Peptides against a protein of PDB entry 6B4J. Designs and how they scored, part 12

Target 1, 315 residues: chain A of PDB entry 6B4J
Amino acid sequence: DITMQWYQQLQDASMQCVLTFEGLTNSKDSQAKKIKMDLQKAATIPVSQISTIAGSKLKEIFDKIHSLLSGKPVQSGGRSVSVTLNPQGLDFVQYKLAEKFVKQGEEEVASHHEAAFPIAVVASGIWELHPRVGDLILAHLHKKCPYSVPFYPTFKEGMALEDYQRMLGYQVKDSKVEQQDNFLKRMSGMIRLYAAIIQLRWPYGNRQEIHPHGLNHGWRWLAQILNMEPLSDVTATLLFDFLEVCGNALMKQYQVQFWKMLILIKEDYFPRIEAITSSGQMGSFIRLKQFLEKCLQHKDIPVPKGFLTSSFWRS

## One batch from the design tools (peptide; aimed at target 1 D268)

Design b1_p11_7_s4 (made by RFdiffusion4, then SolubleMPNN; from b1_p11_7, 5 letters changed)
Fold by OpenDDE base, seed 3:
Structure b1_p11_7_s4 (fold): chain B 315 residues (1-315), chain A 11 residues (1-11)
Amino acid sequence: as target 1 above (315 residues)
Amino acid sequence: MKLTQIPLEPL
């Protein structure tokens, strides 16, 4: 289908990117290794510095990332670093930057849901100026969280169980699969980050341009999820995460059409989720149900906690 | 149960 073709195209582009900078990554040369480390730090440290504290600091981080991607020298670890230090430097930095954004979803947002918004607004703004970074964000996101596509990986004949578990997004270390709660926590973080990206625009950019991956993809994601059979615990968890983060934005954008979708979720999709939900997994379903029923009752979806206000941008 | 196909794009 078109969605799987899109998924595969992004994975192929990401793989081709890795091959393009293989000379830099596999170099035994001491100078090349140093450049690689400096570029990796320059790409990833600013993303790690993103916080909910001040809009001014967020702007500084954005400007630093944009400068690096624009071929300008930036200060990193007390050194001047530029993608021009190696012919493969730009491709490497774009890949590592995108990887780091997704990793912040997986780790930071997973632990602190409100962190989705400052990370997402930087990611969105960088994507607007550097489309290739956006494609690589999607590629990394889809690889770690197939539910962000969405699709459900299938077990194939001859596949190792561990490889199938990895395809589902589980971490497998020392032949031990990740616990379900930790898995869902990471998936939640990535979905929340994605849900934030599709609705946020960098406030200092050209707002007349169309969002490179906007709310239409939010509608599409929901439609695709609802056209698929639910997975136990996963669907209820991620549907809640998505609706909590971007439900307000989707409501504002699509109005009556979005309310019809929410009614359909309640009437047609909830029974399907409930039918596959064990007693031990009922908590995730109950949380989704309570959230959606409250939204329908009040005819409103709350602005998510951590949403960036005008006061944040003045700080 | 036929999953009511939701359009992938808003109308």
Scores: peptide ipSAE 0.294, ipTM 0.832, DockQ to the pose 0.800
OpenDDE base, seeds 1, 2, 4, 5: peptide ipSAE 0.288, 0.280, 0.283, 0.288; ipTM 0.829, 0.823, 0.826, 0.823

Design b1_p11_8 (made by RFdiffusion4)
Pose (drawn by RFdiffusion4):
Structure b1_p11_8 (pose): chain A 315 residues (1-315), chain P 11 residues (1-11)
Amino acid sequence: as target 1 above (315 residues)
Amino acid sequence: SSFTKIPLEPE
C-alpha cells in the first residue's frame, strides 16, 4: 500500500499536469496548432537523436534540452523557438519530454538493449536539474508498465477480457490485440531503461547533489516482486533483463545482501515458476537460470553489455 | 510449501 499509494500520487499528479495546459492541446486555431507543433517537435527530437557514438556529442542533446526547459531559445528546423512564447508551454513540454524517454525505451531499447544507457544518463541528468520532469517520467513509465512499479494488476470481477488486457499494458484497438511477443519486449525495454537510470549519473557539470531516483529503488524492486507469486512469462523475463542491466551495480552496493537475494531465487523462487509456467512458455525461465548458474559460481555479474566506457566519454 | 521472505529495505 505504501507503494500503491505512492503509485497513485504520481498518476493523479500527472493528470493535474494534463489539465494545467488544457487549452494548448484543445486549440484548433492556425497559430494555436503552430505553437503546439513547434514545441513538441523541438522537445521530442533531441531525445530521438540520443546515440551510442560518443558522450562528446551526447552533451549537445543534454544542453539543447536544458536550454529548452530552462526557457532559453533553442535552434529548431528553420527558425529558433522557445517556451517563452506561451506560459502553458513549459508545463506542456515537460509532459511530452517525459513520455518520449519512456517511449524511446519502449521501442528502441526493447530491440537494442545497449541504447538504454546513453538515453538513461541524459534522463538521469535532466531529472536532477528539473525534478518535475522526473515525476512525470515515473508517471508514464508506471502506467505503460505497471510491472515497473512493481504491481501486478489483479482481475476485477465481472469485467470483459479486452478490458483487462489493456490494464496489463497491452496495446489494443477496436479488434486488434497486441501479440504476446511484440508485447513482452515493450516491457523489457521499459524496465531495462529503468534499470539503467537508477545506476547512472550525468558526469558533467560537477554536481554534488544526489541521484534523484537512487539505486535504492533497484533493491525494493527485486524485493517487492520476489515476495509475491510470479506471473508465468512476464516475471521470469523481466526478472532477467533487470538483473543483466543493474545486477552489477547492486552487487557492488549491497555486496552480501544482494547475493542472499540471488541464492533465494535459485532455490526458493525458481520452484515458484516451474509449476506456474506451462511447458509452452519455459523460454524465459530458462534464460533466468542460465544467467544465474554462472553468476552464482563466478561470484560476479557481468557489467551490462553497452555500458558507457571512459572512451565513450572523452571521445 | 513455506517460503523465505525478503525485506523491502536493506539492513

Design b1_p11_8_s3 (made by RFdiffusion4, then SolubleMPNN; from b1_p11_8, 5 letters changed)
Fold by OpenDDE base, seed 4:
Structure b1_p11_8_s3 (fold): chain B 315 residues (1-315), chain A 11 residues (1-11)
Amino acid sequence: as target 1 above (315 residues)
Amino acid sequence: MKMKKIPLEPP
């Protein structure tokens, strides 16, 4: 399976990255620990500062992240910080930055769906300039949300239930599994972030270049989902999230062929979702159904709430 | 009826 091979390759690359900077992370030296903390803050704080307030502020954040990844010194916590402070500094920063982007999907976007767009446009722009960060974003995303690949993890013989739950993307702490609503909320945030990344380009980059992970991956994701048996509640939830965020962009890109896909979802896939949906889970399916039927009726998919306008970039 | 496999590559 090519999708699973891709998944595994990204996970292997991520694991190899961790091994590469192990010396920095495991060092007992006080100076190395200080450098690690400074680099971690420099990588993650700018991402946490991303907001919908002003395009100019977003550009400042982008420039800071790009400067750090380019080996330039940046100010962080009142100190000059550079990836050149340690030979493993760049790998560490790339990994932590990618992890933080995904974490913003998991936390910020999960709570505030509109936050997907400013986070995603920065992530996309950084990915364009730093492909390794993009691969690491995918690796972190896929690990936390296997549905972003997409695949549905299966229980294997001899596996502990908790490990299976973790593979499904659930948080398990002190033998307590995460509540379904919280799980779906986090998964939704990550899918929404992904759906935003694949359609957005940094407006100050070279627009003549191909998007490093563009809408073709949106088509691929949908096709893969539709080629799989749905999971109860999960598939309906995430399919809605994905279509709400990137449906308009996919419609513009693939036009008639995308409409054919939407018709196929309604006619062939909805019955499959409905067949596995309990009465208590019907809400997610109804939301998806209503959204898609409205789109088909109006022959339009709305621009998602929070989509960055030209006025945002002039602010 | 198994859905016809949708191509993973866009048109």
Scores: peptide ipSAE 0.490, ipTM 0.891, DockQ to the pose 0.723
OpenDDE base, seeds 1, 2, 3, 5: peptide ipSAE 0.488, 0.488, 0.489, 0.486; ipTM 0.892, 0.892, 0.891, 0.891

## One batch from the design tools (peptide; aimed at target 1 A223 Q257 D268)

Design b1_p12_1 (made by RFdiffusion4)
Pose (drawn by RFdiffusion4):
Structure b1_p12_1 (pose): chain A 315 residues (1-315), chain P 12 residues (1-12)
Amino acid sequence: as target 1 above (315 residues)
Amino acid sequence: AAAEEILAAEPA
């Protein structure tokens, strides 16, 4: 409940932000749409540019967003644009910027696991400078993936199925329901991004402040799920690609206590899945063992493939 | 039980 109450605090807090700018979106004038068009444009593209080439140019995207959020003018396609044009624009850009980070994790990171880090450092940096943006990220990240909270949505009695699948985060339309394959990745990329944000820190600017969403939330996440019965395919998958990304940082921080948590799922939580999962979906549960059978005996959890090296920063 | 205690033990 402590979590479910905190879960609601962010959600209804985001709905307050959906209404604070109410009128900027619900506007049909010509100029009214041009403004709504140029802001969302110049605020959600720099996030899409976030590449793995170098941290040298990764700073440009960070500065371009810091200037845009802090109110300074920002060079866009054609003429420069700024938030000072409209008082509602700031509380609007912070909304669309937050969704883009989770969205970049939704599409890109789900397919390309390594791009989770160059995106997370910009987000873990912008979260410091502007905490308001972070709560909005925790807002969108939580609804589109309630498994990141983590809370498994229970079935409410007397309701149709298509109503329930939407609560699980499946993308559904009038007649189309998102397949399970093209759904499981959308969740992987989301928590792989979440598992990256909590362990990374923006290096530049020399800040003595602390990480806004510390690695502590990584421990609670593993602990909060491992105490409850696992879902068949969702848990064994999400439980793997979270440890592959943040299992190295947790091993260093919570040295022995983290290993205890691992020798638990080896002999206490694995059986909790072997029966729950049918023979047609053991694919996820198998990768989870192949991941631990090594890590437990190697006494090490490999650094996530795609970690930003020193070469990436200087270069 | 021992597994629940280990999971409930949030380290600092």

Design b1_p12_1_s1 (made by RFdiffusion4, then SolubleMPNN; from b1_p12_1, 6 letters changed)
Fold by OpenDDE base, seed 3:
Structure b1_p12_1_s1 (fold): chain B 315 residues (1-315), chain A 12 residues (1-12)
Amino acid sequence: as target 1 above (315 residues)
Amino acid sequence: DEALEILNNEPL
């Protein structure tokens, strides 16, 4: 199908990117190793510094990332660092930057849901200026969270159980699979980050341009989810996460069509979720139920907690 | 169903 073709194309592009900078990553030369580490720090540290504290600080972080991707020297760890230090430096930095954005979804947003918005607005703004970073964000996101595509990986003949678990997005370390709660927490963080990216525009960019991966992809995601059989606990969890973060934006954009979708979720899809929900998984189900009922009753979806206001950008 | 088919198309 078209969705799986798109998924595969992004994975192939990501793999080709890795092959392109293999010379830098596999180098035994001491200077090349130093450059690699300096570039990796320059790409990833600014992303880790993203916070909800001040819009001015967020702008500084954005400008630093953009400068690095533009071939300008940036200060990192007390050193001047540039992608021009190695012919493969730009490809490496783009890949590592994209990887770090997804990792912030997996770790920071998973623990602090409000962190989705400042991370997402930087990611969106960088994607607008550097489309290849956006494609790599999707590739990393899809690999770690196949539910962001969305698709459900299938077990293939001869596949090891651990490899299948990894394809599903589970972490497997020392032949131990992660607990379901930790898995869902990480998946939630990545979905929340994605839901924030598709609705946010960098306020200092050219707003006349179309969002490189906008709310139409949010609609596509929902449509695809609803066309799939629900997965136990996963579907209820991630559907709630997605709608809590971008439901208000989708409501504003698609109006009556969005409400038709919510009704369809409640009337047609929700019973299918219920049918596969065990007594031990009722928490996610109840949370989604209460959210949908509240939204339909009030004919409104609240602005998500942590949404960036005009006052944030003046700080 | 017809409702799903409508929603499967990208909104105008």
Scores: peptide ipSAE 0.030, ipTM 0.727, DockQ to the pose 0.758
OpenDDE base, seeds 1, 2, 4, 5: peptide ipSAE 0.028, 0.028, 0.026, 0.029; ipTM 0.719, 0.722, 0.715, 0.720

Design b1_p12_1_s2 (made by RFdiffusion4, then SolubleMPNN; from b1_p12_1, 7 letters changed)
Fold by OpenDDE base, seed 3:
Parts: C-alpha cells; sequence; structure tokens
Structure b1_p12_1_s2 (fold): chain B 315 residues (1-315), chain A 12 residues (1-12)
C-alpha cells in the first residue's frame, strides 16, 4: 500500500531526526541543557502566540520562525538564540517546531476551531521555505492522528491494549484511557488544522510555486476515507470537520468532480456510516447529515468561520 | 470503486 509506505517513510525520517539530535537532548552538560531549553522556547513560543487578532502580528511571528530556521539569531526570553549554538540545533528546532504546530491543532484548534486558519497559514508558509519542517509536521500529525493519513491501526498479536489505544490516537495516562469526547475533540482539531494547511498559502511568499502539500492531498484523503470501512463515530466526526474547513476550497478547485464526490458521500458512503452508528453517537451523524444535505441543496459550501480575509492582512 | 474513478480523473 503506497499510503502506508508513505506513512512509514515519514515516521522513519522523524525517528532519524530524533537520533540525529540525541546528543543535544541527552547531554548532561549544563551549557548544552541551557541551549536545548533556549532553542525549544525559541521554536515553540512564537507558535503559541499565533492568534486571529492582526495580520501584522502574524507576519512578525512568521518572520521570527523563519529567521530562526535560517540560522539567524532571534530574541527569546530576553536572550539571543540561534540554531548555530549547537551542531544539532537546527534538527532539534525543526522537530520541536513541527511538533508544536501539531500540538496547536490538538489543543488550540480543538477548543477554538477558527484558530486553524492563522496557525495553518504560518505552517504552510514555513513548509514552503523549509520542506523538512513540513515532513516533520506530517510525521507528528500521522503519529497522533492516524486518521490524517488516513488509516485505522489494527490490533496485533501480543500487543498490549494500552499500546493499541495509543496507536488509535488515544491518550492513556495512569492506565486510564481518554474519554471518547476528548479523543474526538483532539482528532477534530488536528484534522481541521490539516484541512486548513492544504488550502492556504502564505501571502508574502512566491505564489508562482506549487503548494508543497496542497489540495490534491485533500482529495487523496477523501478518496482514501471513502475506500475504507467507516469507523464508528470517528469517520462521521472527522469527515464533517474536514469538509467544513476545506470543502469550499475543494469545491472551487475541483468543481463538478467535487460535487460527484459529495454525492457519492451522501448516497453510498453515508448509509454505511449510519449502519455502524449507535443511538448514543447520533450527534456526529446528524451533524454530517445536515451539512451534506444543506450543501447539496444549495449547491454551495460556505466559507469556513475564521477564514482569513484581505482585511485581516491589512491589520 | 466510484471513489477510485474520481481520483483517477483528477487533474494533476
Amino acid sequence: as target 1 above (315 residues)
Amino acid sequence: SEAKEILDNLPD
């Protein structure tokens, strides 16, 4: 399976990255520990500062991240920080930055869906300039949300139940598995972030270049989902999240083909979702149903709430 | 599948 090969290649690359900066992360030297912490803060704090407030502030954050990745010194916590402070500094920063973007999907976007767009446009712009960060974003995303690949992890002989639950994307702490609602909330945030990334371009970049991971990957995701058996509650939830965020963009890009896909979802795939939906899971099912019916009736998918407008970039 | 046919007809 080409999709699983792609998944594994990204995971292997991510693992190799971790091994590359192991010297920095495992060092007991006080100076190395300080550098590690400074680099980690420099990589992650700007991402946490991303907001829907002003385009000018978003540009400042982007420029700071780009400067850091370019080997330039940046101010962080009142200190000058550079990836050149350690030979493994760049690899470490790229990994931690990518991890933080996915974490913002998992946490911030999960709680505030509109936050997907400013985070995604920065991530997309950084990915365009730093492809390795993009690969690491995918690796982190796929690890936390296998449904973003998409694939459904399977239980293997000899596997611990907790390990299987973690493979499915559940958090397991103190032998307690995460509640389904919290799990779906986190998965939703990550899928929404991904759906935003694939459609957004940094407005100050070279627009003549092809998007490094564009809407064609969104189409691939949909097709792969439709070729899989639906998973109870998960498929209905994430399909809605994906279409709500990038459905308008897909509609504009693929026109008639998009509507054929949407009809296929409603007529062929939706009954399969219904067949596996319990009475307690009707919320996600009904939400998807209403969305599909509304879109098909109006022959339109609304622009998602929080979509960045020209006025945002002038602020 | 219909989904595969739709995929195969996507412009690059």
Scores: peptide ipSAE 0.033, ipTM 0.753, DockQ to the pose 0.538
OpenDDE base, seeds 1, 2, 4, 5: peptide ipSAE 0.031, 0.032, 0.031, 0.031; ipTM 0.745, 0.749, 0.750, 0.749

Design b1_p12_1_s3 (made by RFdiffusion4, then SolubleMPNN; from b1_p12_1, 7 letters changed)
Fold by OpenDDE base, seed 3:
Formats: sequence, structure tokens, C-alpha cells
Structure b1_p12_1_s3 (fold): chain B 315 residues (1-315), chain A 12 residues (1-12)
Amino acid sequence: as target 1 above (315 residues)
Amino acid sequence: DEAKEILDNIPE
């Protein structure tokens, strides 16, 4: 399976990255610990500052992240911080930065769907300049949300139930699994972020280059989902999230082919979702139904709420 | 069939 090979390659690369900076992470030296913390803050704080407020602020954040990844000193917490402070600094920062982008999907986008776009455009722009960060974003995303690959983890013989739940993307704390609504909320945030990344380009970059992980991956994701048996509540939820965020972009890019895909979803796949949907899960099902019906009726997919306009970049 | 073609091929 090509998809699973790709998944495993990304996970292996991520694991290798962790091993590479293990010296920095496991150091008991006070100076090394300080450097680690400074680098971690320098990598993650700018991402947390991403907002829908102003394009100028977003550019400043982008420039700061890019400068850090380029080996330039940046100001963080009143200190000058550089990846050159430690031989493993760059690998560590790339890993933590990628992790933070995915975390913003999991937390910020989960709570505020419109936040997907400013986060995604920065992530896309950084990915274009720093491909390794992009691979690590995918690795983190795939690990937290296997549905972003997509694949459905299987229970293996001898596996603990909690480990299986974690593989499915659930948080398990003190032997308590998170509630389904919270799980779906987090998964939704990550899928929405991914759907935004694949369609957005940093406007101040060299747009002559091909998107490093563009809309063709959106098509791939949809195709793979449709080739899989639906999962109760999860498939309806995430399919809606994905289409709401990137459906307009896919429509514009693939035109008639996309509409054929949408019809296939409604006519062939949607009944399969319905067949596994319980009465208590009708909310996600109805939402997807209404979305598909509206889009097909109007022959249009609306621009998602929070989509960045030219006016945003002038602010 | 058309469905198979759509699912098996990623547009350029």
C-alpha cells in the first residue's frame, strides 16, 4: 500500500529527527537546558501569535520563523536566540515548529475554525522554504490524526485497549479516554488546517514554484476516503470539515472532475455513511447532507469563512 | 466505470 508506505516513511523520518537532537533533549547541562528552552520558545511562540487580525502582523511572524530556520538570530523572551547555539538546534527547532503548527490545528482551529487560514498560509510558506518542516508537519499530523493520511488504525493481537485508542487519535489520561465530542473537535481542527494548507500559498514568495503539498493531495485524500469503508460519525464529520474548507478551491482547480467527485460522494458514498449512522450521530450526518445538497443544488461551493482576502494583506 | 477512474486517478 503506497499510502501506508508514505505514512511509515514520514514517521521514520520524524523518529530519526528526534534521535538526531536527543543530545540536546537529554542533556543535563544547565546551559544546554537553557538553550533548549530558548529554542523551543523561539520556535513555538510566533506560531501561537498567529491571528486573523492583520496581514502585516502575519508577515512579521513569518519573517521571524524564517529567520530562525535560516540560522539568523531572533529576539525571543528578551534574548537573542539562534539555532547555531547548538549543533542539534536546527533539527530541534524544525521538529518543535512542525509540532506546534499541528497543535494549533488541534487546539486553536478546533475552537475557532476561521483560524485555519492564517495558520495554514504561514505553514505553507514555511514549508515552501523549508521542506523538512513540511515533512515533519505531516508526520505530526498523521500521528495525531490518522484520518489525515487517511487510514483507520486496526487493533492488533495483544494490544492494550488504551494503546489502540491512542492510535485512533484519542487522548487517554489516567485511564480515561476523552469524550467523543472532544475527540471529533480536535480531529476536525487538524483536518481543517490540512485542508487550508494544501490550497494556500504565501503571497510574498516565489509563486512560480509548485506548491510543495498542493490540491492534488486534497484529491488524493478524498479518493482514499471514498475507497475506504466509512467510520461511524468520524467520516461524516471530517468529510464535511474537509469539503467546507477546501471544496471551493477544489471546485476551481478541477472543475467538472470535482463535481463528478461530489456526485459520487452523494450518490454512492453517502448511503454507506447513512447505513452506519446511529440516531445519536445524526447531527454530523445531517450537516454533511445539507452541505452536499446545497452545493449540488446551487452548483457552487462557498468560499469558507475566514478565507484570507486581499484586504487582509493590506492591513 | 467513471467512479473507478475518478478514484484511481489524481488530476494534474
Scores: peptide ipSAE 0.057, ipTM 0.806, DockQ to the pose 0.740
OpenDDE base, seeds 1, 2, 4, 5: peptide ipSAE 0.044, 0.034, 0.051, 0.044; ipTM 0.786, 0.751, 0.805, 0.790

Design b1_p12_1_s4 (made by RFdiffusion4, then SolubleMPNN; from b1_p12_1, 8 letters changed)
Fold by OpenDDE base, seed 4:
Structure b1_p12_1_s4 (fold): chain B 315 residues (1-315), chain A 12 residues (1-12)
Amino acid sequence: as target 1 above (315 residues)
Amino acid sequence: SEALKILNDFPV
């Protein structure tokens, strides 16, 4: 399976990255520990500062991240920090940065859907300049949310139940599995972030270049989902999340073909979702239904709430 | 793959 090969290649690249900076991570040297902590803060704090407040602030954050990845010194915690402080510094920063972007999907976007757009536009812009960060974003995303690939992990003979639950994207702590509502909330946040990344370009970049992971991957994602059996609650939830965030962009890009796809979703795939939906899962189902019906009736997909406007970039 | 079939049915 080509999709599974792609998934595995990204996971392997991520694992190799971890091995490359293991010396920095496992060092007992006090100076190496200090460098590690400084680099980790320099990579992650700017991402946590991303907000919907002002385009100028977002540009400052982007410039800081790009400077760090470019080997330039940046101010972090009152110190000058550079990836050149350690031979493994760049790999470590790229990994931690990518991890933090996905974590913002998992946490911030999960709680505040509008946060997807400012995070995604920075991630997209950084990905354009630093492809390895993009690959690591995908690796982290795919590992935490296999539905972003998409695939449904299968139980293998001899596998522990907890390991299977983790493969499905559940958090398991102290032998307690995460509640379904929290799980879906995290998955939603990550899918929404992904759906935002594939449609957004950093406005100060070279717009003549092709998006490093653009809307064609959104089309692929939809096509793959439609070729899979629906999973109870998960498919209805994530399909809605995806279409709400990137449906307008897909409509504009693919026009008539998008509407054919949306009709296929409503007429062929939606009944399959209905057939596996229990009475306790009707919320996600009804939300998807209402969205599809409204979009088909109006022949329009609304611009998602929180979409970045020209006024945002002038602020 | 079935995914490719749908992509072919809905060419980009």
Scores: peptide ipSAE 0.044, ipTM 0.781, DockQ to the pose 0.392
OpenDDE base, seeds 1, 2, 3, 5: peptide ipSAE 0.037, 0.039, 0.036, 0.035; ipTM 0.748, 0.767, 0.736, 0.747; seed 3 fails the geometry check

Design b1_p12_2 (made by RFdiffusion4)
Pose (drawn by RFdiffusion4):
Structure b1_p12_2 (pose): chain A 315 residues (1-315), chain P 12 residues (1-12)
Amino acid sequence: as target 1 above (315 residues)
Amino acid sequence: PTIDSEALELPE
C-alpha cells in the first residue's frame, strides 16, 4: 500500500498537469496549433537524436533541452523557438518531454538494449536539474508499464477481457489486440531503461547533489516482486533483463545482501515458476537460469553490454 | 518453497 499510495500520488499528480495546460491542446486556431506544433517538435526530437556515438555530442542534446526547459531560446528547424511564448508551454513541454523518454525506451531500447544507457544519462541528468520532469517520467513509466512499479494488476470481477488486457498495458484498438511477443519487448525496453536510470549519473556540471531516483529503488523493485507469486512469462523475462542491466551496480552497492537475494531465486523462486509456467512458455525461465548459473559461480554479474565507457565520454 | 522475507529487506 505504501507503494500503491505512492503510485497514485504520481498518477493523479500527472492528471493535474494534463489540466494545467488544458486549452493549449484543446485549441483549434491557426496560431494556436502552430505553437502547440513547434513546442512538441523542438522538445521531443532531441531525445530521438540520443545516439551511442559519443558523449561529446550527447551534451548538445542535454544543453538544448536544459535551455528549452529553463526558458532560453532554442534553435529549431527554421526559426528559433522558446517557451516564453506561452505561460502554459512550460507545463506542456515537461509533459511531452517525459513521455518521450519512456517512449524512446518503449520502441528503441526494446529492440536495441544498448541504447538504454545513453538515453538514461540524459534523463537522469535532466531529472536532477528539473525534478518536476522526473515525477512526470515516473507517471508515464508506471501506467504504460505497471510492472515497473512493480504491481501486477489484479482481475476485477464481472469485467470483459479486452477491458483487462488494456490494464496490463497491452496496446489494443477496436478489434486488434497486441500480440504477446510484440508486447513483452515493449515492457523489457521500459524496465531496461528504468534499470539504467537508477545507476547512472550525468557526469558534467560537477554537481554535488544526489541522484534523484537512487539505486535504492532498484533493491525494492527486486524485493517487491520476489515476495509475490510470479506471472508466467512476464516475471521471468522482466526479472532477467533488469538484472542484466542493473545487476552489476547492485552487486557493488549491496555486496552480500544482493547475493542472498540471488541464491533465493535460485532455489526458492525458480520452483515458483516451473509450475506456474506451461511447457509452451519456458523460454523466459530458461534464460533466467542461464543468466544466474554463471553469475552465481563466477561470483560476478557482467557489466551490461552497452555501458558508457571512458572513451565514450572523452571522445 | 517459501522465501525468506527478511533477506529481502533493505539493508541499513

Design b1_p12_2_s1 (made by RFdiffusion4, then SolubleMPNN; from b1_p12_2, 5 letters changed)
Fold by OpenDDE base, seed 5:
Structure b1_p12_2_s1 (fold): chain B 315 residues (1-315), chain A 12 residues (1-12)
Amino acid sequence: as target 1 above (315 residues)
Amino acid sequence: PEIDKELLKMPE
């Protein structure tokens, strides 16, 4: 399976990255610990500062992240920080930055869906300039949300239940599995972030270049989902999240082909979702139903709430 | 109904 090979390749690359900076992370030296902490803060704080408030602020954040990744010193916590402070600094920062982008999907976007767009446009722009960060974003995303690949992890003989739950993307703490609503909320945030990344480009970059992970991956994702047996509650939830965020972009890009896909979803795939939907899961199901019916009736998919406009970039 | 495999091809 080509999809699983791709998944595994990205995970392997991520693991190799971790091994590369292990010396920095495992060092008992006080200076190394300080450098690690400074680099971690420099990589993650700017991402946490991303907001929907002003395009100018977003540009400052982008420039700071790009400067850090380019080996330039940046101010963080009142100190000058550079990846050159340690031979493993760049690898560490790339990994932690990618991890933080995915974490913002998991946390911020999960709670505030509109936050997907400013986070995604920065992530996309950084990915364009730093492909390794993009690969690591995918690796982190895929590990936390296998549905972003998409695939459904299977229980294997001899596997601990907790390990299987973690593979499915659940958080397990003190032998307690995460509640389903919280799980779906986090998965939704990550899918929404992904759906935003694949359609957005940093407006101050070289727009003549091809998007490093563009809308063709959105089409691939939908196609793969349709080839899979639906999962109870999960498929209805995430399919809605994905289409709400990137459906308009897919419609504009693929036109008639997209509408054929949407009809296929409504007529062929949706009944399969219905067949596995329990009475307690009708909320997600009905939301998807209403969305599909409205889009097909109006022959339009609305621009998602929070989509970045020209006015945002002038602010 | 079989999913039209043609739709599964990445649009060029």
Scores: peptide ipSAE 0.041, ipTM 0.725, DockQ to the pose 0.669
OpenDDE base, seeds 1, 2, 3, 4: peptide ipSAE 0.036, 0.040, 0.038, 0.033; ipTM 0.695, 0.719, 0.720, 0.709

Design b1_p12_2_s2 (made by RFdiffusion4, then SolubleMPNN; from b1_p12_2, 6 letters changed)
Fold by OpenDDE base, seed 5:
Order: sequence, then structure tokens, then C-alpha cells
Structure b1_p12_2_s2 (fold): chain B 315 residues (1-315), chain A 12 residues (1-12)
Amino acid sequence: as target 1 above (315 residues)
Amino acid sequence: AEIDKSLLEFPE
């Protein structure tokens, strides 16, 4: 399976990255610990500062992240910080930065769907300039949300239930599994972030270049989902999230082909989703159904709420 | 009408 091979390759690369900077992370030296903390803050704080408020602020954040990844000193916590402070500093920062982008999907986007767009445009722009960060974003995303690949992890003989739950993307703390609503909320945030990344380009970059992970991956994701048996509640939820965020972009890009895809979803895939949907899960199913019916009726998919406009970049 | 599942390939 080519999809699973790709998944595994990204996970392996991520693991190798962790091994590369373990000397920094495991050091007992006080200076090394300080450097680690400074680098971690420098990598993650700018991402947490991303907001929907002003394009100028977003540019400042982008420039700071790019400067850090380029080996330039940046101000963080009142100190000058550079990846050159340690031989493993760049690998560590790339990993932590990628992790933080996915974390913002998991937390910020999960709670505020509109936050997907400013986070995604920064992530896309950084990915264009720093491909390794992009690969690590995918690795973190895939690990936390296997549905972003997409695949559904299977229970294997001898596997602990908690390990299986974690593979499915659930958080398990003190032998208590996360509630389904919280789980779906986090998965939704990550899928929405992904759907935003694949369609957005940093406006101050070289837009003549091909998107490093563009809308063709959106088509791939949909195709793969449709080739899979639906999962109860999960498929309906995430398919809606994905289409709400990137459906307009896919429509514009693929036109008639995309409408054929929507018809396929409505006529062929909906009955399969319905067949596995319990009465308590009808909310997600009905939301998806109404969305698709509205889009097909109007022959249009609306621009998602929170989509960045030219006015945002002038602020 | 039969749904064309060939759409499940990457678009050209």
C-alpha cells in the first residue's frame, strides 16, 4: 500500500530527527538545558502568537520564524537565540516548530475554526522555504490524526486497548480515554488546518513555484477516503470539515471533475455512511448531507469563513 | 446512472 508506505517513511524520518537531537534534549549540562529551553521558546512562541487580527503582525511572525530557521539570531524572552548555539539546534527547532503547527490545529483551530487560515498560510510559507519542516508537519499530523493520511488503524492481536486508542488518535490519561466529542473536536481542528495548508500560499514568496503540498493532495485525500469503508461519526465529521475548508478551492481548481466527485459522495458514499450512523450520531451525518445538498443545488461551494482576503494583508 | 469511479485517480 503506497499510502501506508508514505506514512511510514514520514514517521521514520521524524524518529530519525528525534535521534539526531537527543544529545541536546537529554543533556544534563546547565548550558545545554538553557539552550534547549531558549530554542524551544523561540520555535513555538511565534506560532502561538498567530492571530486573525492583522496581516502585518502575521508577516512579522513569519519573518521571525524564517530568520530562526535560517541561522540568524532572533529575540526571544529578552535574549538573543540562534540555532547555531548547538550543533543539533536546527534539527530540534524544525521538529518543535512542526510539532507546534500541528498543536495549533489540535487546540486553537479545534476551538476556533477561523484560526486555520492564518496558521496555515504561515505553515505553507515556511514549508516552501524549509521542506524538512513540511515533512515533519506531516509526520506530526499523521501520528496525531491518522485520518489525515487517511487510514484507520486496526487493532492487532496482543495490543493493549490503550495503545490502540492512542493509535486512533485518542488521548489516554490515567487510564481514562478521551471523550468522543473532545476527540472529534481535536481531529476536526487538525483536518481543517491541513485543508487550509494545501490551498494557501504565502503572498510574499515566489508564487511561481509549485505548492510543496498543494490541492492535488486534497484530491488524493478525498479519493482515498472514498475508497475506504466509512468509520462511524468520524468519516462524516472530517469529510465535512475538509470540504467546508477546501471545497471552494477544489471546485475552482478541478471544476467539472470536482462536481463529479461531489455527486459520487452524495449518490454512492452517503448510503454507506448512513448505514453505519447511529441515531446519536445523526448530527454529523445531517450536517454533511445538508452541506453537500446545498452545494449541489446552488452549483457553488462558499468561500470558508475566515478565509484571508486582500484587506487582511493590508492591515 | 453508473457513477464513474475513475475519478478516484489523480486528476490530469
Scores: peptide ipSAE 0.045, ipTM 0.729, DockQ to the pose 0.509
OpenDDE base, seeds 1, 2, 3, 4: peptide ipSAE 0.040, 0.039, 0.041, 0.042; ipTM 0.713, 0.713, 0.712, 0.725

